# Peptides against a protein of PDB entry 6RGO, part 56

Target 1, 392 residues: chain A of PDB entry 6RGO
Amino acid sequence: MALKLLGFNQDATCFSVISSNKGVTIYNCDPFGKCFELEKSTSNDEELDFLVEMLFSTSLIAVVDKTIGASKRKKLKIVNTKRKATICELTFPHEIMDVIMNRKIICVVLKSDQIFVYDISCMKLLRTIDVRGEKLKSTSKFRNSEAVGDIGVRVSLSTDNNSILCYSSYSKSDKENAPLNDIVVFDALKCIQINVLPAVHQSNIVCIACSPDGMLMATASEKGTIIRVFKTIDTENDEPILVNEFRRGSRPSRISEMKFNHDNTLLACVGESDTIHIFALPVTTTEADANEDDTLQQSSHSLSSSINGLQYISKGLANRFGKIIVSKIPTQSQQRHVAYIKIPENAKYRIGFPKDTTNTIHICGEDGNYLVYSIPRNEVGPCTLVKSNTFD

## One batch from the design tools (peptide; aimed at target 1 S57 R83 I87)

Design b2_p16_3_s3 (made by RFdiffusion4, then SolubleMPNN; from b2_p16_3 with E5K I11F E15L)
Fold by OpenDDE base, seed 1:
Structure b2_p16_3_s3 (fold): chain B 392 residues (1-392), chain A 16 residues (1-16)
Amino acid sequence: as target 1 above (392 residues)
Amino acid sequence: SEDEKFAEEIFEKLLE
């Protein structure tokens, strides 16, 4: 049977899959088992395509049926899984490309590069962000979306109540072919732009992850060789703060998903490669906790290689055309993974971090495997398989 | 869970 992975929920307690014969199935991770099934409404041999976003482990899901007819692809349904009932239906002017939520906000991304921001509590529209509209004042040519491949606006939302929305935007260039290589940081509650990170990659951004607290953002381009981690809100002299630059690999490979763990100590990435990479983030000790005198001399041999390289983004040569390009960190200061998981070639996987176990990662594959791995703390190496389950 | 109660409150408001 063909399985298509939708992904984990915000806390990795559940994951969603499309089964060609059954429709949408949601699985609990622990105890492992089916918790919800949305049956296929049609006997047609059409390839099933859905968006499903779950509000944590709740009975609230957002569903978009992308399988049949242009009208369904424009409809967002809020479904109560306990009642198996549609509670609310919203219709959009364009096809829905992505849906993200937390306890406060639903964001709906359209094929038109519009982001609709809703208050989840009443489904009131708070803001329409037109990512093209700032550019369309110069050139009215609708790029036929067919000639631009899978490149669209990418979004990530913090899982906390601060509701920090990070999205890819078009670089301010008079070129008809401006890349989606800027990032906007947006307060989704206040509906204000907080920050703009210009030209964070040389090519289109294809993957974004916001940290659970909204304080960090990871980005990857179409090349998928380098992952950059930035502060979202904080700036230094009105310039973006680059916290980390990670090297996934030397060969180009698309990153499909990235996730932070709940304490911002780990960043995982998955994609077209046979390897899930896990990177360690420096613990930003907030200066505030320095006052508790507790002398516990645990001789943790911190491999604090004191990369005191807060490499200030030295003012990258303001090229004569006023584009700030994020200076590449020297290849010697690019960190590698601290841990990895080998996955089958050509199997698509999704990743999630559980809240209660910061050194555990959940993964699921289109091969029908749900796997729980332990992440090594004190060594660079493979993750250890802790639990395995299968689904159909 | 507290989150499930919150989801139930959302469902009530969306039915009004």
Scores: peptide ipSAE 0.466, ipTM 0.930, DockQ to the pose 0.858
OpenDDE base, seeds 2, 3, 4, 5: peptide ipSAE 0.446, 0.458, 0.466, 0.429; ipTM 0.926, 0.929, 0.931, 0.922

Design b2_p16_3_s4 (made by RFdiffusion4, then SolubleMPNN; from b2_p16_3, 6 letters changed)
Fold by OpenDDE base, seed 5:
Structure b2_p16_3_s4 (fold): chain B 392 residues (1-392), chain A 16 residues (1-16)
Amino acid sequence: as target 1 above (392 residues)
Amino acid sequence: SEDEEYAEKIFEQLLK
């Protein structure tokens, strides 16, 4: 059977898949098993396509039927999985490209490069963000979105209640074909733009991950060779703070997903390559108040790899338009992975970090494998397989 | 769970 992965929920307690014979199936990770099935509403001969976004491990899911020929590609359904009932249906003017949620907010991304921000509690529209709107006042040319079917607005939302939304935006360039290489940081609750990170890559951004607390953001371009991590809110001299630049590889390869762990100590990435990469983030020691005197000299020689993060203040090359282009960190200052997982060639995998075990990663493949790995703490090396299950 | 009770409250609000 052809499986298509939809991904893990916010805390990696569940994952969803499309089965060509069954429709949408949701699996629980622990104990492992099917927890929900959505039966096919379409003819047997059509290739099924869906978006499914879960509210953590709850009975609330958002579903979009994206099957070709279906008039449903513009409809968001809020479904109660326990009752097997549609509770709410929203219709949009354009095809839905992505849906993301937390306990407060649902964001719906349209093919028109619009983001609709809703209060989940009542499905009230809080904001419509038109990512093209700042440009459309100048150039009436609808980019023929037909030619490059895979370049659209990318979004990521913090899993906490602060509801920090990061999205890709078009650079202010006089070129008709300006890339989606700016990032906007947006408070989705207050509906306020917090920050703008201009030209974080030279090409379109194809993957974004927000940290669970919304304090960090990872970005990757179409090349997928370099991952950049920024602070979302903080700025230094009105410039974006680049915390890390990671090298995934030397060869171009698309990154499909990135995720932070719950404590912002790890960033994982997966895509078209045979390797899931896990990177260590510098622990920002919040200066805990140095008051308590307790002298216990436990000489745990933590390998302080003094990654003296030379804050290479990447002197943004101010372009002729006053926009700072984030310079690449010198190749010598680019960090490598601390851990990795080998996956089958051409198998699509998705990743998730469980909340309670910051050194554990969940992965699932279109090959029907659900795998739990332990991440090494004090050494650079392969992850250890802890649990394996199969699904169909 | 607290999250499931919250999801049920959302469903009750969306049905009004």
Scores: peptide ipSAE 0.686, ipTM 0.971, DockQ to the pose 0.856
OpenDDE base, seeds 1, 2, 3, 4: peptide ipSAE 0.666, 0.658, 0.667, 0.680; ipTM 0.969, 0.968, 0.969, 0.971

Design b2_p16_4 (made by RFdiffusion4; failed a check: the pose's geometry)
Pose (drawn by RFdiffusion4):
Structure b2_p16_4 (pose): chain A 327 residues (1-135, 151-284, 335-392), chain P 16 residues (1-16)
Amino acid sequence: MALKLLGFNQDATCFSVISSNKGVTIYNCDPFGKCFELEKSTSNDEELDFLVEMLFSTSLIAVVDKTIGASKRKKLKIVNTKRKATICELTFPHEIMDVIMNRKIICVVLKSDQIFVYDISCMKLLRTIDVRGEKIGVRVSLSTDNNSILCYSSYSKSDKENAPLNDIVVFDALKCIQINVLPAVHQSNIVCIACSPDGMLMATASEKGTIIRVFKTIDTENDEPILVNEFRRGSRPSRISEMKFNHDNTLLACVGESDTIHIFALPVTQRHVAYIKIPENAKYRIGFPKDTTNTIHICGEDGNYLVYSIPRNEVGPCTLVKSNTFD
Amino acid sequence: SEEEAEEIIEELEEQS
């Protein structure tokens, strides 16, 4: 089958790719190289490694499952790339759905909507967050820098009226203090959530409305959450998979089950800005590094890695700059 | 960044 299940780094330095053949490879961007290659851990052809989230450019990797079911739901391994050794092997009562890391805080998301928060220096569990215990699945996002700030979708006070709903809660994982609770920002479920690297901004994706809403995160007034801007969906409603914020928080990238990738600018310092054509029934992931604000890195399941430029004052499409091919 | 990651790895090894 195709080389599916791409994962993208926080600092846009490298990306995680599960080669359907054997193990998982991690490439670099500049210079491009085979950075890390995981050995054989397989027994059948279509069984897939699912979840890999990494540090910035380091040797520290978070790896989850290999087998379809033998040791998948209840595993987390911490591996150094230079020496291929497992350090800490944590076990969890449910199936892991997503893992997000930063320099200070490690988050583990379970299928039962439990979020385990760890101080990464000693792996002490800071807090267990019973989201489903209070009231598709929960989508969680996190800031990259320090003062790492956690964002998760929570159910509303209409559980009695119907089973599924999605509001937003802002949480400071550094001090384990809930900062702001946002109301039902959508009339539908929440598909994907992106938080700014500095933790000041947040994006929301609806399944039905397909309109991205941006709210201030922490500095927002206590009385009411402050809405920043909205972005035109285009000609057709489409499911969104992954969104990213620029380092200066002037740009927002959007990808999904669509022909095109949309680029939204920010009025921090309107409907559409830059659009990147994309093959139809193939899936991609997004990133952009800290070095420049004009370069956007693209990861594709077709086997191609592309680097596009952004037009500052033109509403035109992006310009391709650099490319390379996968393995 | 890399140095800090190495220090974290060492502290985790000592604990394990």

Design b2_p16_4_s1 (made by RFdiffusion4, then SolubleMPNN; from b2_p16_4, 6 letters changed; failed a check: the pose's geometry)
Amino acid sequence: LEEEAEKILEELEKLA

Design b2_p16_4_s2 (made by RFdiffusion4, then SolubleMPNN; from b2_p16_4, 5 letters changed; failed a check: the pose's geometry)
Amino acid sequence: SEEEAEKILENLEKLS

Design b2_p16_4_s3 (made by RFdiffusion4, then SolubleMPNN; from b2_p16_4, 7 letters changed; failed a check: the pose's geometry)
Amino acid sequence: LEEEAEKILEKLEKLA

Design b2_p16_4_s4 (made by RFdiffusion4, then SolubleMPNN; from b2_p16_4, 6 letters changed; failed a check: the pose's geometry)
Amino acid sequence: LEKEAEEILEKLEKLS

Design b2_p16_5 (made by RFdiffusion4)
Pose (drawn by RFdiffusion4):
Structure b2_p16_5 (pose): chain A 327 residues (1-135, 151-284, 335-392), chain P 16 residues (1-16)
Amino acid sequence: MALKLLGFNQDATCFSVISSNKGVTIYNCDPFGKCFELEKSTSNDEELDFLVEMLFSTSLIAVVDKTIGASKRKKLKIVNTKRKATICELTFPHEIMDVIMNRKIICVVLKSDQIFVYDISCMKLLRTIDVRGEKIGVRVSLSTDNNSILCYSSYSKSDKENAPLNDIVVFDALKCIQINVLPAVHQSNIVCIACSPDGMLMATASEKGTIIRVFKTIDTENDEPILVNEFRRGSRPSRISEMKFNHDNTLLACVGESDTIHIFALPVTQRHVAYIKIPENAKYRIGFPKDTTNTIHICGEDGNYLVYSIPRNEVGPCTLVKSNTFD
Amino acid sequence: EEEEEEEIKEAMEEEV
């Protein structure tokens, strides 16, 4: 089958790719190279490694499952790339759905909507967050820098009226203090969430409305959450998969089950800005590094890696700059 | 446990 299940780095330095053949490879951007290659841990052809989230450019990797079911739901391994050794092997009562890391905090998301927060220096569990214990699935996002700030979708106070709903809660994972609770920002479920690297901004994706809403995170007034801007969906409602914020928080990238990737600018310093054409029934992931604000890195399941440029003052499409092919 | 903590700190410091 195709080389599916791409994972993208925080710092846009490298990306994680599950080669359907054997193990998982991690490439670099500059210079492009085979950074890390996991050995054989397979027994059938279509069984897939699912979840890999990494540090910035380091040897520290978070790896989850290999087998379809033998040791998948209840595993987390911490591996050094230069020496291929497992350090800590944590076990969890449910199936892992997503793992997000930063320099200070490690988050593990379970299928039962439990979020385990760890101080990464000693792996002490800071707090267990019973989201489904209070009231598709929960989508969680996190800031990259320090003062790392956690964002998760929570159910509303209409559980009695119906089973599924999605509001937003802002949480400071550094001090384990809930900062702001946002109301039902959508009339539908939440599909994907992106938080700014500095933790000041947040994006929301709806399945039905397909309109991205941006709210201030922490500095927002206590009385009411502050809405920043909205972005035009385009000609057709489409499911969104992954969104990213720029380092200066002037740009927002959007990708999904669509022909095009949309680029949204920010009025921090309107409907559409830059659009990148994409093959229809293939899936991609997004990133952009810290070095410049004009370059956008693109990861594709077709086997191609592309680097596009952004037009500052033109509403035109992006310009391709650099490309390379996968394995 | 102490050795594991040291190894985690070391892995965080190393770059690929």

Design b2_p16_5_s1 (made by RFdiffusion4, then SolubleMPNN; from b2_p16_5, 8 letters changed)
Fold by OpenDDE base, seed 4:
Formats: sequence, structure tokens, C-alpha cells
Structure b2_p16_5_s1 (fold): chain B 392 residues (1-392), chain A 16 residues (1-16)
Amino acid sequence: as target 1 above (392 residues)
Amino acid sequence: DKEKIELIKEAMKEKL
């Protein structure tokens, strides 16, 4: 059977798949099993296409049926999976490209490069973000998305209640073909722009991950060779703070998904390559207020891996247009993965980090494998398979 | 609107 992966929910407790014969199925990770099924509405042998975003371990899902006709591709259904009932339906002026949510916000990305931000509690529209802006509306022939690959606005939302939205934006270029290589950081609750990171890559950004707390973001371009990690809110002298630059590989390969773990110590990436890469982030010692007294002397041998995370203050070379070019971290200072998982080259995989186990990663494949891996802490090497399940 | 809010609030309960 042909499976198409929709991905994990925010805490990796569930994942969603499209089965050619069954429609949409949501699996629970632990205990492993089907928790919801949305039957195929039509007997036609048409390739099923859906967007499904699940809110954590709740009964709330957002569903877009993309299978049949341009009209359905513009409809978002909010569904209670326990009741098998539609709560409400929203219709958009353009095709829905992506849907992301947390406990506060739903963001709907359209093919028009618009982001609709909703209060989830009532489905009230809070903001429409027009990423093209007014000037670009006139000349932007809708790129037939079929021909140039899936270049559109990318989004990521913090899984916390602060609801930090990171999205790709067009660089201020007088060129009709400005790349989607800026990042905007947006407070989705207050509906305010809080930061702009100009020209974070040389080409279009195709993948963004926000940390669960919204304090970090990871970006990858079409090349997928370099991953950059930035602070989202904090700036140094009005310049973006580049925390890390990771090398995924030397060969171009598209990154389809990136995820932070829940404590911001790990970043995973997956895509068209045979390898999931896991990178270690420097532990920013937030000075937790050292107030409470309890004397538990456990001799944590601080492996002071003096990763001198040289805060490469990217002295942005102001180009002729006063734009900060994020200084490339020297290739010698580019960190490699600390861990990896080998996957079949022809199988699309999705990744998720469970909340309670920061050194565990969940993965699922279009090959019908759901796999749980342990991430090594003290060595660079392969992840260890802990649990395996199959789905159909 | 009130009914929709209660239906959303019900759906947003974590599965035990």
C-alpha cells in the first residue's frame, strides 16, 4: 500500500499518515496503535492528499482535503476525533499549503504567501500576514508550484504558549526574483513583529524549526548543506545572533523537516538523504535562580566539553544596501552531527522529540516503520534502536 | 459562537 507521511504532533505522542485505501490514520506512539481514522470520501483511485495537524494528545485536529478539486484545497476543517465531528469549517481565498498549531494559535499558510493567524479557542482571525507585501502583489504571477519545486513561505511555531512564529520572507530586493531568505520572528498572540533576520541564506529557505520555547530557530536553504541556528528575540547591536552553524553534508540534499528537542540541547534534521542527523546545541546556562537549598551532592562529573561556542558575532558585512550578510562560520568551525540514524534513501521519514525523554527520538517512514531511537550522550555515533513497530 | 467555543474547548482536552 502507498503510505504518505503527514508527521508527528508537537510532543511526538502521535503521528499521522495517509493510506491509499483507508484515508487518514492517526497512530498513538505509546501504547502503539490506531487512535483515529478518517475514511476516504470517494471510491476513485485518485491519489489521496491531505494536510492534518493534530494538537498534542487532544481530540482537536485541523484537516485539509487536497485530493479532489481546487475548492476543497481552500477549506480547513476543525474536527473532534473522539466525536468524529466537524466543529467548524473555514474557507480561504487560495489553496492551503500548510497548517501549524499550538494550544493558543492556528496558523494557515496559503499559496498566495499569506499567513492567517487564528486564536484556536474561538477560531477568531487575529492577523493576516502578507509576506509578499503590497508592491509584490502586482508582478507575482502565481508561480505554478509544479515547475520550480515547492518554493513557498515556510513557517514554524513554538509549541509553548508564547506562540513565537518564525516565517520565511522575501529579501528587500528591487529584483522581481527576490529569494525567500529573510526570516521574520512574530509574536502570534500580540500580533507584532519582534525580529527580522536578513539574508540568513544565499538561496530560498525551505525548512525552518522553532524551539519549543520559541527562543531558538534553525534554518536550511535549498542546498541543505548548512543549518544555521539563531536566537529568535535577542539581538546584539541590532544584529541577529548566530548561535550555531552545522554542516549536514558536502553534497546538496533537501531538508524536509527539522526539530529541536524539548530542552534545546539537540537539533535533528531529515530529508532526501539516507541519514537523519542530530546536532548538539551548546547548553545556554540560563542562570536558574539558585534559591532552593536541597543538598543532593550527586557528583555530576561535568564533562566540560569546552565547546567554545565561539559566539561568532556575525559581523554582518553591510553590503551596498546596508543589509547584514550573516558571516559564514569558517568551515573548520562548522560542527558536524553528534549522532545519526541511517534510513532507506527512497523512504520519506518524519521526526519528533518526545517531551519527557530528551535523548530519545521518534521517527516514522513511508515504508511503514515507526522507530524509537536512543541518542548517545557521550560519544559521536549511531543512535541505538530501542523500539520498532509497523503500520499499514 | 458560544457553541463553537465549547466544542473547541471539549476537543482541546488531553486524552487520558
Scores: peptide ipSAE 0.664, ipTM 0.954, DockQ to the pose 0.715
OpenDDE base, seeds 1, 2, 3, 5: peptide ipSAE 0.663, 0.658, 0.660, 0.643; ipTM 0.954, 0.953, 0.954, 0.953

Design b2_p16_5_s2 (made by RFdiffusion4, then SolubleMPNN; from b2_p16_5, 7 letters changed)
Fold by OpenDDE base, seed 5:
Structure b2_p16_5_s2 (fold): chain B 392 residues (1-392), chain A 16 residues (1-16)
Amino acid sequence: as target 1 above (392 residues)
Amino acid sequence: EEEKIKEIEEAMKEKL
């Protein structure tokens, strides 16, 4: 049977899949087992396609039927899984491309490059963000988005109540063909733009991850060779703060998903490559108030790999329009993974970080494997398999 | 509208 992975929920307690014969299935991670099934609404032998966004381990889900020929690609259903009932249905002017939520906000991304921001508690529209509208004030031509494949607006939302929304936007260039290589940071609760990170890659951004607290953001372009991590809110001299630049590989490969762990100490990435990469983030020592007390010389040789490399944001070439292109950090300051997982070649995998175990990662594959790995703390190496389950 | 709000709140409080 063909499985299609939908992904993990925000805390990696559940994951969802599409089964060609059954429809949408949700699995619980621990104890492992099937906890919900949404039956196929059509008797036709059509290839099933769905968007399903979960709200943690709650009975609230958002569902879009994307099946070919279905007049439902513009409809968002909010469903109670226990009642097996639709609470409400929203209809959009264009096809739904993505849905993301937390305990406060639902964001709906359309094929029109619009983001609809809703208060989840009442499903009231708070904001419509027109990502093209900022460009259309300069260029009246709608790009026929039909011809250029999987290139659309990407979004990520913090899993906390601060509801920091990061989205890709078109660089202000006089070129009809401006890339989606700007990032906007948006307070989804207050409906205020907090920050704009101009030209964070040279090509279109295809993957974004926001940290759970909304303080960090990771970005990858269509090349998928370099991952950049930025502060979302803070700026230095009105310039974006680049915290890290990670090298996934030298060969181009699409990154499909990135996630931070709960304490912002790890960033994982997965995609078309045979390897899940896990990167260590520098622990921002909050200056704990230096209260004076006692001398206990516990020689914890912290692996302070002396990343005392002043990551000089080499002032990107100021493009003719005063936009700083974030230049690639010199190859000497590019960090490698600290841990990795080998996955089957050509298998699609999804990743999740559990809340309570910061050194554990959950993965699931379209091969029907659900796997739990332990991440090594003090050495660079492979992750250790702790638990395995299968699903059909 | 109030019924929809109540149903959303119930679904958000109830575990899967």
Scores: peptide ipSAE 0.652, ipTM 0.965, DockQ to the pose 0.898
OpenDDE base, seeds 1, 2, 3, 4: peptide ipSAE 0.618, 0.614, 0.617, 0.617; ipTM 0.946, 0.946, 0.946, 0.946

Design b2_p16_5_s3 (made by RFdiffusion4, then SolubleMPNN; from b2_p16_5, 8 letters changed)
Fold by OpenDDE base, seed 1:
Structure b2_p16_5_s3 (fold): chain B 392 residues (1-392), chain A 16 residues (1-16)
Amino acid sequence: as target 1 above (392 residues)
Amino acid sequence: DKKKIEEIKEAMKEKL
């Protein structure tokens, strides 16, 4: 049977899958088992396509049926899984491309490059963000979206209550074909733009992850060779702060998902490659705790490779065209993964980090495997399989 | 509106 993965919830306590015969199924991770099913509404042999976003371990889900007809693809259902009841339905002017939520807000991304921000508590619209902005007034050319591949606005949202929204935006270049290579950081509660990171990659951004606290973001381009981690809010001399630059690989490969763990110590990435990569982040000691003098010299010889946290001030190298490009970290200082998981090349996987075990990663595959891995702390190497389950 | 708000608030409770 064809399985299509929808992904994990924010705390990796559940994951969602589309089964060709059953419809949408939500599984609990522990204890492992089916917790909800949305039955297939139609007897047609049409390929099932859904968006499902689950709010943590709650009974709140957002559902978009993308299977049948342009009308359903524009409808967001808010469903109580425990009651098996629709709470409300919203209809949008364009197809829904993505839905993301936390305890405060829900964001709906449309094919029109619009982001609708709602207060989740009442489903009141707070803001419509038009990512194309005023450029649409001058260029009446509808890009026939058929020829420009799967390049749309990407979003990520902090899982905390601060509700930091990171989204890809079009570069200010007058070229009709400006890449989606800027990042906007947005306070989704206050509905204010906090920061803009110009030209964080040379090509379109295809993956964004926000840290749980909203203080960090990871970005990957369509090349997927380099992952960049930035501070979201903080700037240095009005310039973006590049915290890390990770090398996933030398060969181009699309990254489909990235996630931070709950303490911002790890960043995982998955995509079209046979390998999930896990990177270590430097512990951002908030300068605040430097005052408690507590002398406990526990001599754990952690191989603190002195990653001198060279805050590489991204000296925006003005290219010959006056565009600020985030300076590349020298290839020698590009960090590799600290851990990896080998996966089948032909199986799409999704990743999640559980809250209570910062060195554990949950993965699920379209091959019907749900796997729990332990991440090595003291060595660079493969993750260890701790638990496996199958689903259909 | 009030009914929808209460239904959302109920759905937003963690599963025990």
Scores: peptide ipSAE 0.650, ipTM 0.952, DockQ to the pose 0.716
OpenDDE base, seeds 2, 3, 4, 5: peptide ipSAE 0.643, 0.647, 0.648, 0.583; ipTM 0.951, 0.953, 0.952, 0.944

Design b2_p16_5_s4 (made by RFdiffusion4, then SolubleMPNN; from b2_p16_5, 8 letters changed)
Fold by OpenDDE base, seed 5:
Structure b2_p16_5_s4 (fold): chain B 392 residues (1-392), chain A 16 residues (1-16)
Amino acid sequence: as target 1 above (392 residues)
Amino acid sequence: DEEKIKLLKEAMEEKL
């Protein structure tokens, strides 16, 4: 049977799958099992396509039926899974490309490069963000999305209540073919733009991950060879703070998903490659814990790999348009993964970090495998398989 | 509107 993975929820307690025969199924991770099934509304042998966004382990889901006709692809349903009831429906002027939410905010991304921001508690519209801006409205040639694969606005939202929204934006170039290589950081609750990171890659951004607390953001371009991690809010001399630059690989490979763990110590990435990569982030010692004098000499030889590689980001080469391109960190300071998982070649996988176990990762594949791995702490190497389950 | 707000609150408080 053809499975299509939708992904994990925010805390990796559940994941959702499309089955060609059954429709949308939600699985609980622990104890492993089916917790919800959305039956196929149509008896037709049409290929099922859905967007499903979960709100943690709650009965609230957002659903878009993409299978049948242009009208349904513009309709968002908010559903209570326990009651099997639609709470409300919203209709948009354009096809829904993505839906992301937390306990405060739901964001709806349209094919028109618009982001609709709602208060989830009442479904009141707070903001419409037009990523094209006023100047590009005249060149309303929809990029024929048929010829150049899924290049659209990418979004990520913090899982906390601060509701930090990161989205890809068009570089201010007078060229009709400006890349989606700027990032905007937006407070979705206050509806205020808080930062702009110009030209974070040379090509279109295809993957973004916000940290759970909204303080960090990871980005990858269509090349998927380099991942950059930035501070979201803080700036140094009005320039973006690049915290890390990770090398996934030398060969181009699309990254489909990235996630931070709950404490911002790990970043995982998955995509078209046979390998899930896990990178270590420097622990930001918040200066606040300096006061508890408790002398526990636990000689945790923290791998103080001396990240003395705060090499000054040499002034980004201003491109011909005076935009700061974030200079590539010298290849010598590009960090590799600390851990990895081998996955079947050409299998699509999704990743999730459970809240309560910072060194555990959940993965699921379109091959019908749900796998739990332990991440090594003190060595570079493969993750250890702890638990496996199958689903159909 | 009040009924919708009630139903949203219920769904957000209910665990699967």
Scores: peptide ipSAE 0.696, ipTM 0.974, DockQ to the pose 0.902
OpenDDE base, seeds 1, 2, 3, 4: peptide ipSAE 0.693, 0.694, 0.689, 0.695; ipTM 0.974, 0.973, 0.973, 0.974

Design b2_p16_6 (made by RFdiffusion4)
Pose (drawn by RFdiffusion4):
Structure b2_p16_6 (pose): chain A 327 residues (1-135, 151-284, 335-392), chain P 16 residues (1-16)
Amino acid sequence: MALKLLGFNQDATCFSVISSNKGVTIYNCDPFGKCFELEKSTSNDEELDFLVEMLFSTSLIAVVDKTIGASKRKKLKIVNTKRKATICELTFPHEIMDVIMNRKIICVVLKSDQIFVYDISCMKLLRTIDVRGEKIGVRVSLSTDNNSILCYSSYSKSDKENAPLNDIVVFDALKCIQINVLPAVHQSNIVCIACSPDGMLMATASEKGTIIRVFKTIDTENDEPILVNEFRRGSRPSRISEMKFNHDNTLLACVGESDTIHIFALPVTQRHVAYIKIPENAKYRIGFPKDTTNTIHICGEDGNYLVYSIPRNEVGPCTLVKSNTFD
Amino acid sequence: SEEEEIEEAMNEEMPE
């Protein structure tokens, strides 16, 4: 089958790719190379490694499952790339759905909507967050820098009226203190959530409305959450998969089950800005590095890696600059 | 001991 289940780095330095053949490879961007290659851990052809999240450019990797079910739901391994050794092997009571890391805090998301927060220096569990214990699945996002700030979607106070709903809660994982609770920002479920690298901004994706809403995160007034802007969906409602924020928080990238990738600018310093054509029934992931604000890195399941440029003052499409092919 | 190894892995970069 195709080379599916791409994962994208925080710092846009490299990306994680599960080659359907054997193991998982991690490439670099500049210069492009085979950065890390995981050996054979397979027994059938269509069984897939699912979840890999990494540090910036380091040897520290978070790896989850290999087998379809032998050791998948309850595993987390911490591996050094230069020496291929497992350090700490943590076990969890449920199935892992997502893992997000940063320089200070590691988050592990379970299928039962439990979020385990760890101080990464000693792997002491800071707090267990019973989201489904209070009231598709929960989507979680986190800031990259320090003062790392956690964002998760929570159910509303209408659990008696109906089973599924989605509001937003802002949480400071550094001090384990809940900062702001946002109301039902959508009339539908929440599909994907993106938080700014500095933790000041947040994006929301609805399944039905397909309109991205941006809210201030922490500095927002206590009385009411502050809405920043909204973005035109286009000609057709489409499911969104992954969104990213620029380092200066002037740009927002959006990708999903659509023909095009949309680029939204920010009035921090409207409907549409830059659009990147994309093959229809193929899936991609997004990133952009810290070095420049004009370059957008693209990861594709078709086997191509592309680097596009952004037009500052033109509403035109992006210009391709650099490309390379996968394995 | 495992804490020291985690600190080393955080400090070291990956191969090119």

